# Ledger of designs, part 158: peptides against a protein of PDB entry 4GMN

Target 1, 375 residues: chain A of PDB entry 4GMN
Amino acid sequence: RYANITLLALVTLASIGTDFQETLVKGNQGSRESPISAADEEWNGFDDADGDAMDVDQKSSSGEDQEEDYEEIDVKEDDEDDDDDSITSEMQADMERVVGADGTDDGDLEDLPTLRELIQTAVPQLIRLSNLPIDSDESLTIQSHALSALNNISWTISCLEFANGENANIHNAWYPTAKKIWRKTILPILEADSADLKLATQVTSLAWAVARVLHGETPTDGNPHRKFISLYHSSKQQAGGNSNSIEEPEDPFQGLGVKCIGVVGSLAHDPAPIEVNREVGVFLVTLLRQSNNVPPAEIVEALNQLFDIYGDEELACDKEVFWKDGFLKHLEEFLPKMRTLTKGIDKRTQPELRTRADEALLNLGRFVQYKKKHA

## One batch from the design tools (peptide; made by RFdiffusion4, then SolubleMPNN)

Design b2_p19_1_s1 (from b2_p19_1, 10 letters changed)
Fold by OpenDDE base, seed 2:
Structure b2_p19_1_s1 (fold): chain B 375 residues (1-375), chain A 19 residues (1-19)
Amino acid sequence: as target 1 above (375 residues)
Amino acid sequence: SFREEARRQSLEYSRSLKP
């Protein structure tokens, strides 16, 4: 009984986190970039049915009145139970306030009661549940659902703009909680050295969402970037050896490799220690050098991380890592390979991957030119 | 920064479009 109520509450919190993300996307409709939900629930991307209206030339053939008795197939409208993933009117009102809120620096979230309760009441309980001793399949299930809920909440918050002091109240409320998730949930799971790839994927997704807000201010205790790099390599070794099809997620961007790149890239941002930045930068550049054996989605993510990490010439990592370790040469040498890789992606079967690869290729050319201009 | 130059050039640097 209590377990089922706990599971239902965790599922409900995970759904609320997803719905909240969708509401943020709908409210922010000025920019079409679907947040890469690393939620395990397939956000069924709205297939923009680009109804290519095939102009079927209606040839006017005047054929005769055969009254074929179309038996009215009573298509029972299966009432698709609109699983009323009803964003509560209160959550929607909180979202409208987030979009409209004048930058009150007050981390108290007084005007955002639902988000406040999510951060202050729900998340601390989810952190507790993710840290329960694993002694049964039930405790493992509770941990998984707690991680999923933390993932969805953390991803949703990571989709808010915090640049230039935007959403400072939310940032200030989330920041200590994000550090708590990192120290209490992520690090203990990474230290447990579990061979469970599902758990590794969940914790890596959560780590990416958290690191997208904390960046280089993510706690460096125990060198977690090396653990994610190790996890990246271990995942590649396992995929090569056992013909147990770990069902690669249908979405190329939901792969554990992409998630590992996203985490370590985020960890390498200023003010990360220069040595952490260097180790991550060398890892990312090495993926580009070895691109013949790297999935295209991982290349796209690695490029985007490199642009974000080394896009500012005023940062210490520009001089001490990017220029000193000769990264520009590796990016220039990768340009023709990226063109070949991108052209090799079928637009019909992998439209998102192709679009993101075309963009990453464009940005790679621009980035190389930018870095040459600011050398 | 590269992002600022991209924004100034009306270059969609994708990650700088608000989701």
Scores: peptide ipSAE 0.334, ipTM 0.819, DockQ to the pose 0.182; fails the geometry check
Fold by OpenDDE base, seed 4:
Structure b2_p19_1_s1 (fold): chain B 375 residues (1-375), chain A 19 residues (1-19)
Amino acid sequence: as target 1 above (375 residues)
Amino acid sequence: SFREEARRQSLEYSRSLKP
């Protein structure tokens, strides 16, 4: 009973996160296509565990044919359309306000009561649930659902524009909670060195969503960037050995490798320690050098991360890492390889991957030109 | 920044680089 209520509440929190994301997407589709696809971890609904109802063949006896003429009480099934509109009118109003907020109105979170309760009340409970002692399959299930709910919420919030002081109220409310997710959920799970690739994928997705908001202000305690780099390499070693291909997600951008790149890229932004930035930058540039054996989606993500990390010449990482470690030369040498890679992607079978690769190729050419101009 | 130059170019060419 309590387990089922907890699971239902987690499903509902994950659905709220998804519905909120979809509404933000629909509202934002009137503007720019954001790469929201990384946030659409569809909540794979409850696998209805096929309750093998033990067919207890109780052969019990032949009791007599009493034809009791039960009058067909025509119970009008009032089709109460259980419009399980999981979205309350208040949630919808909050979603419409977030979508309709031209980024100039630093609306108070007082005007976003549902989002406030989500951040201040629900997320702290999800953090607790994600940190339960694992002692049963039920506790694993609760952890997984809590991580999925945290993921969806964190991704949704990370899709908000925070540039130029837009949504500053939401940012300010989220920021301490995001740090709490990092310190209380992400770090402990990363420190447990679990061989569970599903858990590792969920935590890495969540870490990416959180790091997309915190960037270089993400806590560097315990060098989490090295753990994600290690996880990247470990995931590649496992995929090569066991023909139990964890089915690479049908979406190339949902792969653990892409998620690892997204996390470490986000962690390397200013004001990250220069040593962290260097280790990540070298990792990303090394992927480009080894691109013949790297999935195209990981190359696209690695390029986007490099553009974002090293796009500003005023940052310390530009001088101390980008120029000092000769990254421009590696990007220039990669440009013809990227053209070949991008042309190798079939537009019919992988239209999104091709579009994102065409964009990354265009940006690589522009970035190389930009860096040559600002050298 | 590259992002700002890309945004400026994209505003000129109607293809904005989203982060």
Scores: peptide ipSAE 0.332, ipTM 0.788, DockQ to the pose 0.148; fails the geometry check
Fold by OpenDDE base, seed 1:
Structure b2_p19_1_s1 (fold): chain B 375 residues (1-375), chain A 19 residues (1-19)
Amino acid sequence: as target 1 above (375 residues)
Amino acid sequence: SFREEARRQSLEYSRSLKP
């Protein structure tokens, strides 16, 4: 009983997080399509396990034909238009306010009651549920659903603009909670060193969503960037051995490799320690050098992360890593390879991957020119 | 920054390197 209610509540929270994300995507379609593709982990519905057909013994009692005049109860089909608008009018009003708000800097969410309850009430419970002792298949299921709900909420918040002090109230409310997710959910799961690739994918997706807001202010305790780099390499070794491909997600941008790149890229932003930045930068540049054996989606993500990390010449990582470790040369040498890679993607079968690769190629050319001008 | 220059130069199809 309690387990089923907890599971239903987790499913509902994950659905709410997805619906918020979809609405933010739809509302932001007028602004340049950064495809929020990374958060469309389809909530694969609960496959209802085989209900044991209880053989109800048909006792053949031959009771008499009383023609009771069934008065035609005109059941008005109240066409309750189940407008399964999963988004409540309050949620919609909160989203409209988030898109339109000049934001207060105090972290107050008085004007955003649904978002406030998600951050302040729901997320702390989800963190607790994700941290339960794993002692049964039920506790594993609860953890998985709690991670999915945390993922969807964290992705939704990570899609908000926080640059230049935009949405500062939401940022300030989320920031301590995001650090709590990192320390209490992500780090303990990463330390448990589970061979479960599903759990690793879920925690890596959540880690990316959280790190997209915290950036280089993500807690560096235990060198999590090295764990995600290790996970990246381990995932490649496993995929090469078992022809039981864990179904590579139909979306090439949902792959564990892309998620690992997204996490470590986000962790390497200013004000990350220079050695963290260097280790990540070297990892990303090494992927470009080895691109013949790297999925195109991972190359696209690695390029975007490199542009984001090293796009500001005023940051310490520009002098201490980008220029010192000779990254420009590697990017220039990669340009012809990226052109070949991008042209090799069929526009008919993989239109999104091709579009994102064409864009990353364009930006690579521009970035190389920019860095040469600001040398 | 490259983001600011990219935002200025980006014709319709350039990913705004959203921060």
Scores: peptide ipSAE 0.329, ipTM 0.802, DockQ to the pose 0.170
Fold by OpenDDE base, seed 3:
Structure b2_p19_1_s1 (fold): chain B 375 residues (1-375), chain A 19 residues (1-19)
Amino acid sequence: as target 1 above (375 residues)
Amino acid sequence: SFREEARRQSLEYSRSLKP
C-alpha cells in the first residue's frame, strides 16, 4: 500500500515535470515568433494527366454471408472526463508567472509557491529515494522513478533563461539544490560503476539537465567529466557486442552518447578548470576526427558544445586550449565531412536530425569564419 | 562573442532547445 502510493506520487511528479517542461518550451517559442512573412508562393496546380485505368474484370464469387444479428451493445461512453489535468491550477499559474516574471532578485520564491514546494520539499525527498540501497526490485523501481522525477524537474528548470539575470530568484533557489543533486545523486551512482545501461542513461540525462544550469560551476570533485567520457566509450563497446537490439531510442538525440556529450560539454564552460576544459575539448574534437564511426546526432551535439565552449575570445580557454591545441584546423578539416554527413541524412525518414545537422553545418562555417576574424 | 555576432547578423542561432 505505502509503496504503491509512493510510486504513484513519483509518477505524478514525473508527469507534472514533463507537462511543465512542454508548457515552458511552448511559452518560450511563442515569444520568439518573429512573423514569418507569408511569401505568397502561388501554388501552380499540377496538370491532371489523363492516365487510362485498365478495367481488370475479376469475377466476384457470391458467398452467402449470413447476417449474424450483432446486438449493438450500447456501450455508454461514460465520458470519464479524464481531467488528467496533472498540472494543478496553482502550477499553471506558477508557469505563467515564470514566463512573464521580471526576475525579482530575492531568491525567495514567495510568488512561486508550487515551484518553491517542488524545490524545497519534493526534490530533497527524491534525492533521498534515489540514494536508497538497492536490495530489492522495489528499491530499484523507487530509484528509477525518483531519477525520472528529478530528471523532469531539472530539465524544466534548465529550459529557463538565466544568462542576463532573467529568473534570478529561480536560479538562486535552484543552484544549491542542483549542486546537492550532483553530489548526492549523480556522483554516487557514477562511482558505483553499474553495468546497468538504463540506470546510466537516467543518471546521465539528469546530469545533463543539472549541468545546463551549473555549467563550469558544477562540482569538479572526482573529475566527473572523465567518468562521463569513460561511460561514453563503455556504452559504444557494449552496443557493438550484444545482438540484443538495444532499441535505439526512436529519437537519435535521446541516446546515451548524445547525453554524455551534453554533460561533458556543459561541464567545460567557463569558469571550469583549464585542464577539465582541455580534456573535454580534446574529446569533442576527437569525435569529429573519428566521425566515420560516430552517430550523426552525437556529431551535432559535439559541434554545438564546441561553439558554446569556445565562442568567446575573452575567455582563458580560447587562448590556452582552442588556439594552443589547434582546434580551428580540426574544425576546418571537418567542414567537408560535415557537409557529406548532413547530405547523407534523409529528410523524409529523419527530418529533425536533418534540420539539426543543416543548422550545425551552417554554424560550423560561420564559427570557422568568426574564429579566423578574431584570431 | 560568436553568439553576439550571430544575433547581430539576424542569424537565429536558435538552438531549438527542444528537450
Scores: peptide ipSAE 0.335, ipTM 0.827, DockQ to the pose 0.243

Design b2_p19_1_s3 (from b2_p19_1, 9 letters changed)
Fold by OpenDDE base, seed 5:
Structure b2_p19_1_s3 (fold): chain B 375 residues (1-375), chain A 19 residues (1-19)
Amino acid sequence: as target 1 above (375 residues)
Amino acid sequence: SFREEARRQSLRYYRSLKP
């Protein structure tokens, strides 16, 4: 009885966090649709005229069209309009304020009561539930749902703009809580060396969401970047043996490999220790060198992380890692491979992957030019 | 920075599957 109420509350918190994330993503897409003008440069291909007409007389065999009368099974979709009123009018009002507010710098969330209760009341309980001893299938289910709720909340907050002091009140309220999630939820589960790939995927997703806000200020205790790199390699070794049992997520960007890259990339940002930055940078560049054996979505993530880590020439990692370790040469050598990889993605079957690969290819060319200009 | 010059923003997220 208590378990069912706890599970329902955790599912509700996970739903709220997802709905907030969708609203923020849609709001950000609407403001950030700079029309990528598809410059359809009609490269008028050369009219080579001379193909001789060989008349192959293939006989028309008249196959009789058997009209198989497929009885339309009228599956009455009972439109149970489950008006899942999961988003209260108060949550909607908080979402509108978060998208529009020049937030105060005081870390006070008096104007955002739902977000305040999520950060101050719900998240500390979710951290507790995610860190319970696993002694039953029920305890494992509670942990999984608590991790899902923490993931969705953390992803939602990580989609806010914090540049130039935007949303500073939310950032300041979230920052200590994000560090607490890292230290009390993420690290203990990573240290438990569980063979559970589902749990590893949930924790890695949460770690990515948290690290997208903390960046290089993420606690370096226990060298978590090496744990995620090890998890990346271990996941590849397991997938290569059991082709039948890990349903690759339908979305290529939901793979554990992509999530590991996202975490370690985020951890390597300034002010991360130069050695952490180097180990991550070498890992990412090594994926590009091994691109023939790496899923396209992981290549796209690795490129995006490299652009974010090494896009600023004023940072210590530019001189001490990027230039010192010769990363520009590896990016230049990867350009023709990226063109081939991107062209090999079918736009019809994998439209998102193709779009993101086309963007990453464009940005790779621009990044190489930028780095040459700022050498 | 490259990000500032390119006005580059990476929006990636993980949606928890509804149970």
Scores: peptide ipSAE 0.308, ipTM 0.765, DockQ to the pose 0.325
Fold by OpenDDE base, seed 4:
Structure b2_p19_1_s3 (fold): chain B 375 residues (1-375), chain A 19 residues (1-19)
Amino acid sequence: as target 1 above (375 residues)
Amino acid sequence: SFREEARRQSLRYYRSLKP
């Protein structure tokens, strides 16, 4: 009973996080003609475990036709539907205020009560639930749902613009909470070194969402970038050994490899330690060199991360890593391979992957030209 | 920065926003 209520509450919190994300995506689509492709609802359907239908033996007892007048108890379906609409409307109103705020820092978190309660009340509980001792399938399920809810909330917040001091109130409220998620949820799970690829995927998705806000200010304790690089390599080794099609996620950008690249790329931003930046930069450039054996979506993400990390010539990583380690040459040598890769993607069967690859190819040519001018 | 130049050129800087 209490478990089911906790699970229901976690599912509801995950749904709330999704609805917020959808509202942000819809609001941002209204202001920017950029189709932010809808985050695919990874509705982690509850796999209803096939309850073995016990063959109840049909004992044919021929008992007599007592016509008992079953009084039709008119069970009034009480319309319990009204309470869900009220919470969704307030949440939508909060998100519309965040999206509609044209960078005017006029709203504090007092004007965003639902978002405030998510950050201040829900997230600390989700962090606690994600850190429960795993001693049962129930505790694993609770952890998974807590991670899903944290993921959705963290992704939603990471979709807000924080550049130039936009949404500074939300950023300032989220930043300590994001660090707490990192230290209390992400690091302990990464340190447990579990062979559970589902858990690894969930924690990596969450880590990416958190790292998209914290960037190089993400805690470097325990060298998490190396753990995600190791996870990337381990995931490739497991996929190569099991001829059981791990159902490649329908979205090529939802793969664990892409998520690992997204995390380590985000971790490598200034002010990350130069050695962390170097190790990540070398990893990303190595993927480009090995591109014949790398999924196109991972190449797209690796390119976008490289542009994000090394796009500013004033940063220490430009001189100490990008130029020193000769990354420009590797990007130039990759340009013809990227053209071939992008042309090989069928626009009919993989329209999103093709569009993102065409964009990454265009940006690669521009980035190489930019870096040559700012050498 | 490349982002600023891209912004000046009306270049979409696609950030993956998908969870």
Scores: peptide ipSAE 0.311, ipTM 0.814, DockQ to the pose 0.375
Fold by OpenDDE base, seed 2:
Structure b2_p19_1_s3 (fold): chain B 375 residues (1-375), chain A 19 residues (1-19)
Amino acid sequence: as target 1 above (375 residues)
Amino acid sequence: SFREEARRQSLRYYRSLKP
């Protein structure tokens, strides 16, 4: 009984996280589709009418800058190591409360308060549920649903703009929680070295969402970048051996390989250790060099990660890795191969892959030119 | 940065895991 209600709550939280994600994507697309109506209306020069400069004495009203004291929500790390390996009635009530709050208000602007409650109330319970002992098919199902909910919430949050202090309240609330997801959910599952590629795909998807916010500030404990690189290689070896086609996801960008590239690329951003950056950068450049055996979607992701990691010449990784390890030469040598690869993608059968490859090709040419200008 | 000069953000790919 409790497990069925917990599963229902997890399914509902995963649905809510999906609906928020879809809403954020639509909102961000709507801002891009505003046609820059180049109304090249020739601003006909206004005639020099001798309008008397009324000296409006601008009284400097000293606006008291109310420093809004952002109360640092001291999320007390109640490291209550309550080793209660059970789905508590409290956990269930908290999840039901979060789900029940979201169901009542059909209103326009309330999505951000709801997301804060999901971070503070639901996510800690989802972390606990994802870290339960696996002793049954029921516990595996609970873990899978908890990972799905965490994935959807984490992806939704990772789609918020945090540049220039935008959504700082959500960023600040999410940041410690994202680290907790990494330490208490992602790392333990990665350490378990499970042969379950479904679980590996779920945790890698979650890891990518989390690492898209934490970047190089993602905990380095146990060298997670090497585990995801190993998982990348292991997934390629398994696909070659067993004629049980692990159904390559119909979407090329949902592949475990793409997700592994997305994680390790995100982990390699500043302020990641230069050694981590180098290992990831060499991995990504090696995929480009071996592109004949690499799916086009993985090449697209690897290129985008390389542009993001090495797009800033002021970062230590530019001098110590990009230039020192000769990455520009490898990118230049890859340009003709990328043109051939992109042209080989059928626009009718794979329109998204073609569009993303055309963009990555365009950006590769621009990136090579940019790096030559800033050499 | 390259992103600022290119006026293009990398394509952030994500998919919701609908149950």
Scores: peptide ipSAE 0.304, ipTM 0.766, DockQ to the pose 0.353; fails the geometry check
Fold by OpenDDE base, seed 3:
Structure b2_p19_1_s3 (fold): chain B 375 residues (1-375), chain A 19 residues (1-19)
Amino acid sequence: as target 1 above (375 residues)
Amino acid sequence: SFREEARRQSLRYYRSLKP
């Protein structure tokens, strides 16, 4: 009984966090639709080359029209409005406020009561549940669901804009909690060195969500970037040894490798120590150099992280790492490989992966030009 | 910065499976 109630509560918290995220992502996409100026691609008319009409005459036979009277089973679409009752009217009101709120500087969430209760009441309990001793299948299940709930909440918050002091109240409320998730949930699981790839994937997803807000201010205790780099390599070794294809996640961007890259990339942002930045930068550039054996989604994420880390020439990492370690040369040498890789992705079977690869290729060309101009 | 000139960030997240 109590286990089922706890499980239901954890599933509900995970669902709420997902639904919040979907709404915030949709809201942010709507605001950033600056009209792509339709560049009038003058459709240069394809010259009508006269190719000969070969006449192939094949004649064959008269199969009988059996009018099978398909009774139209009038399947009444009972529009069961699955009222996804997961989001309360209070949660919806908080979401509308988060999308519309002029960031007040005070870390006061009095105007966001549901978000306040999620951060202040639910998350501390989820951290506790994620740290239970694993002594049973029940405790493992509870940990997994607690990690899922923490993941969805953390991802939701990481989808908010915090640039220029936007959502400062939410940022200020979340920041200490994010550090607590890092220190109390993420680090202990990483230190346990579990061979459980499911657990590793969950904790790495959570770590990425947390690190997307904390960036270079993520606690550097115990060199977590090296742990995630090690996890990246270990995950590749395990996948290579068992011919049992662990079903690659249907979404190539949900893979453990992508998540590891996302974490370490986020950790390497200013004000991260230059040594941490260098180790991550070298890791990412090394993936590009070894791209023949790297999934396209990981290459896309690695490029994206490199652009974010080294896109500002005023940062110490630009001079001390990017230019000093010759990263521009590696990016230039990778540009033709990226064109080949992107063209090799079938847009019919993997339209999202192709779109993201096309974007990353475009940005790589632009980034190389930008860095040459700002050398 | 390069961000100011060219980059649209793609937000990708791990969705927990709805039950």
Scores: peptide ipSAE 0.309, ipTM 0.757, DockQ to the pose 0.275

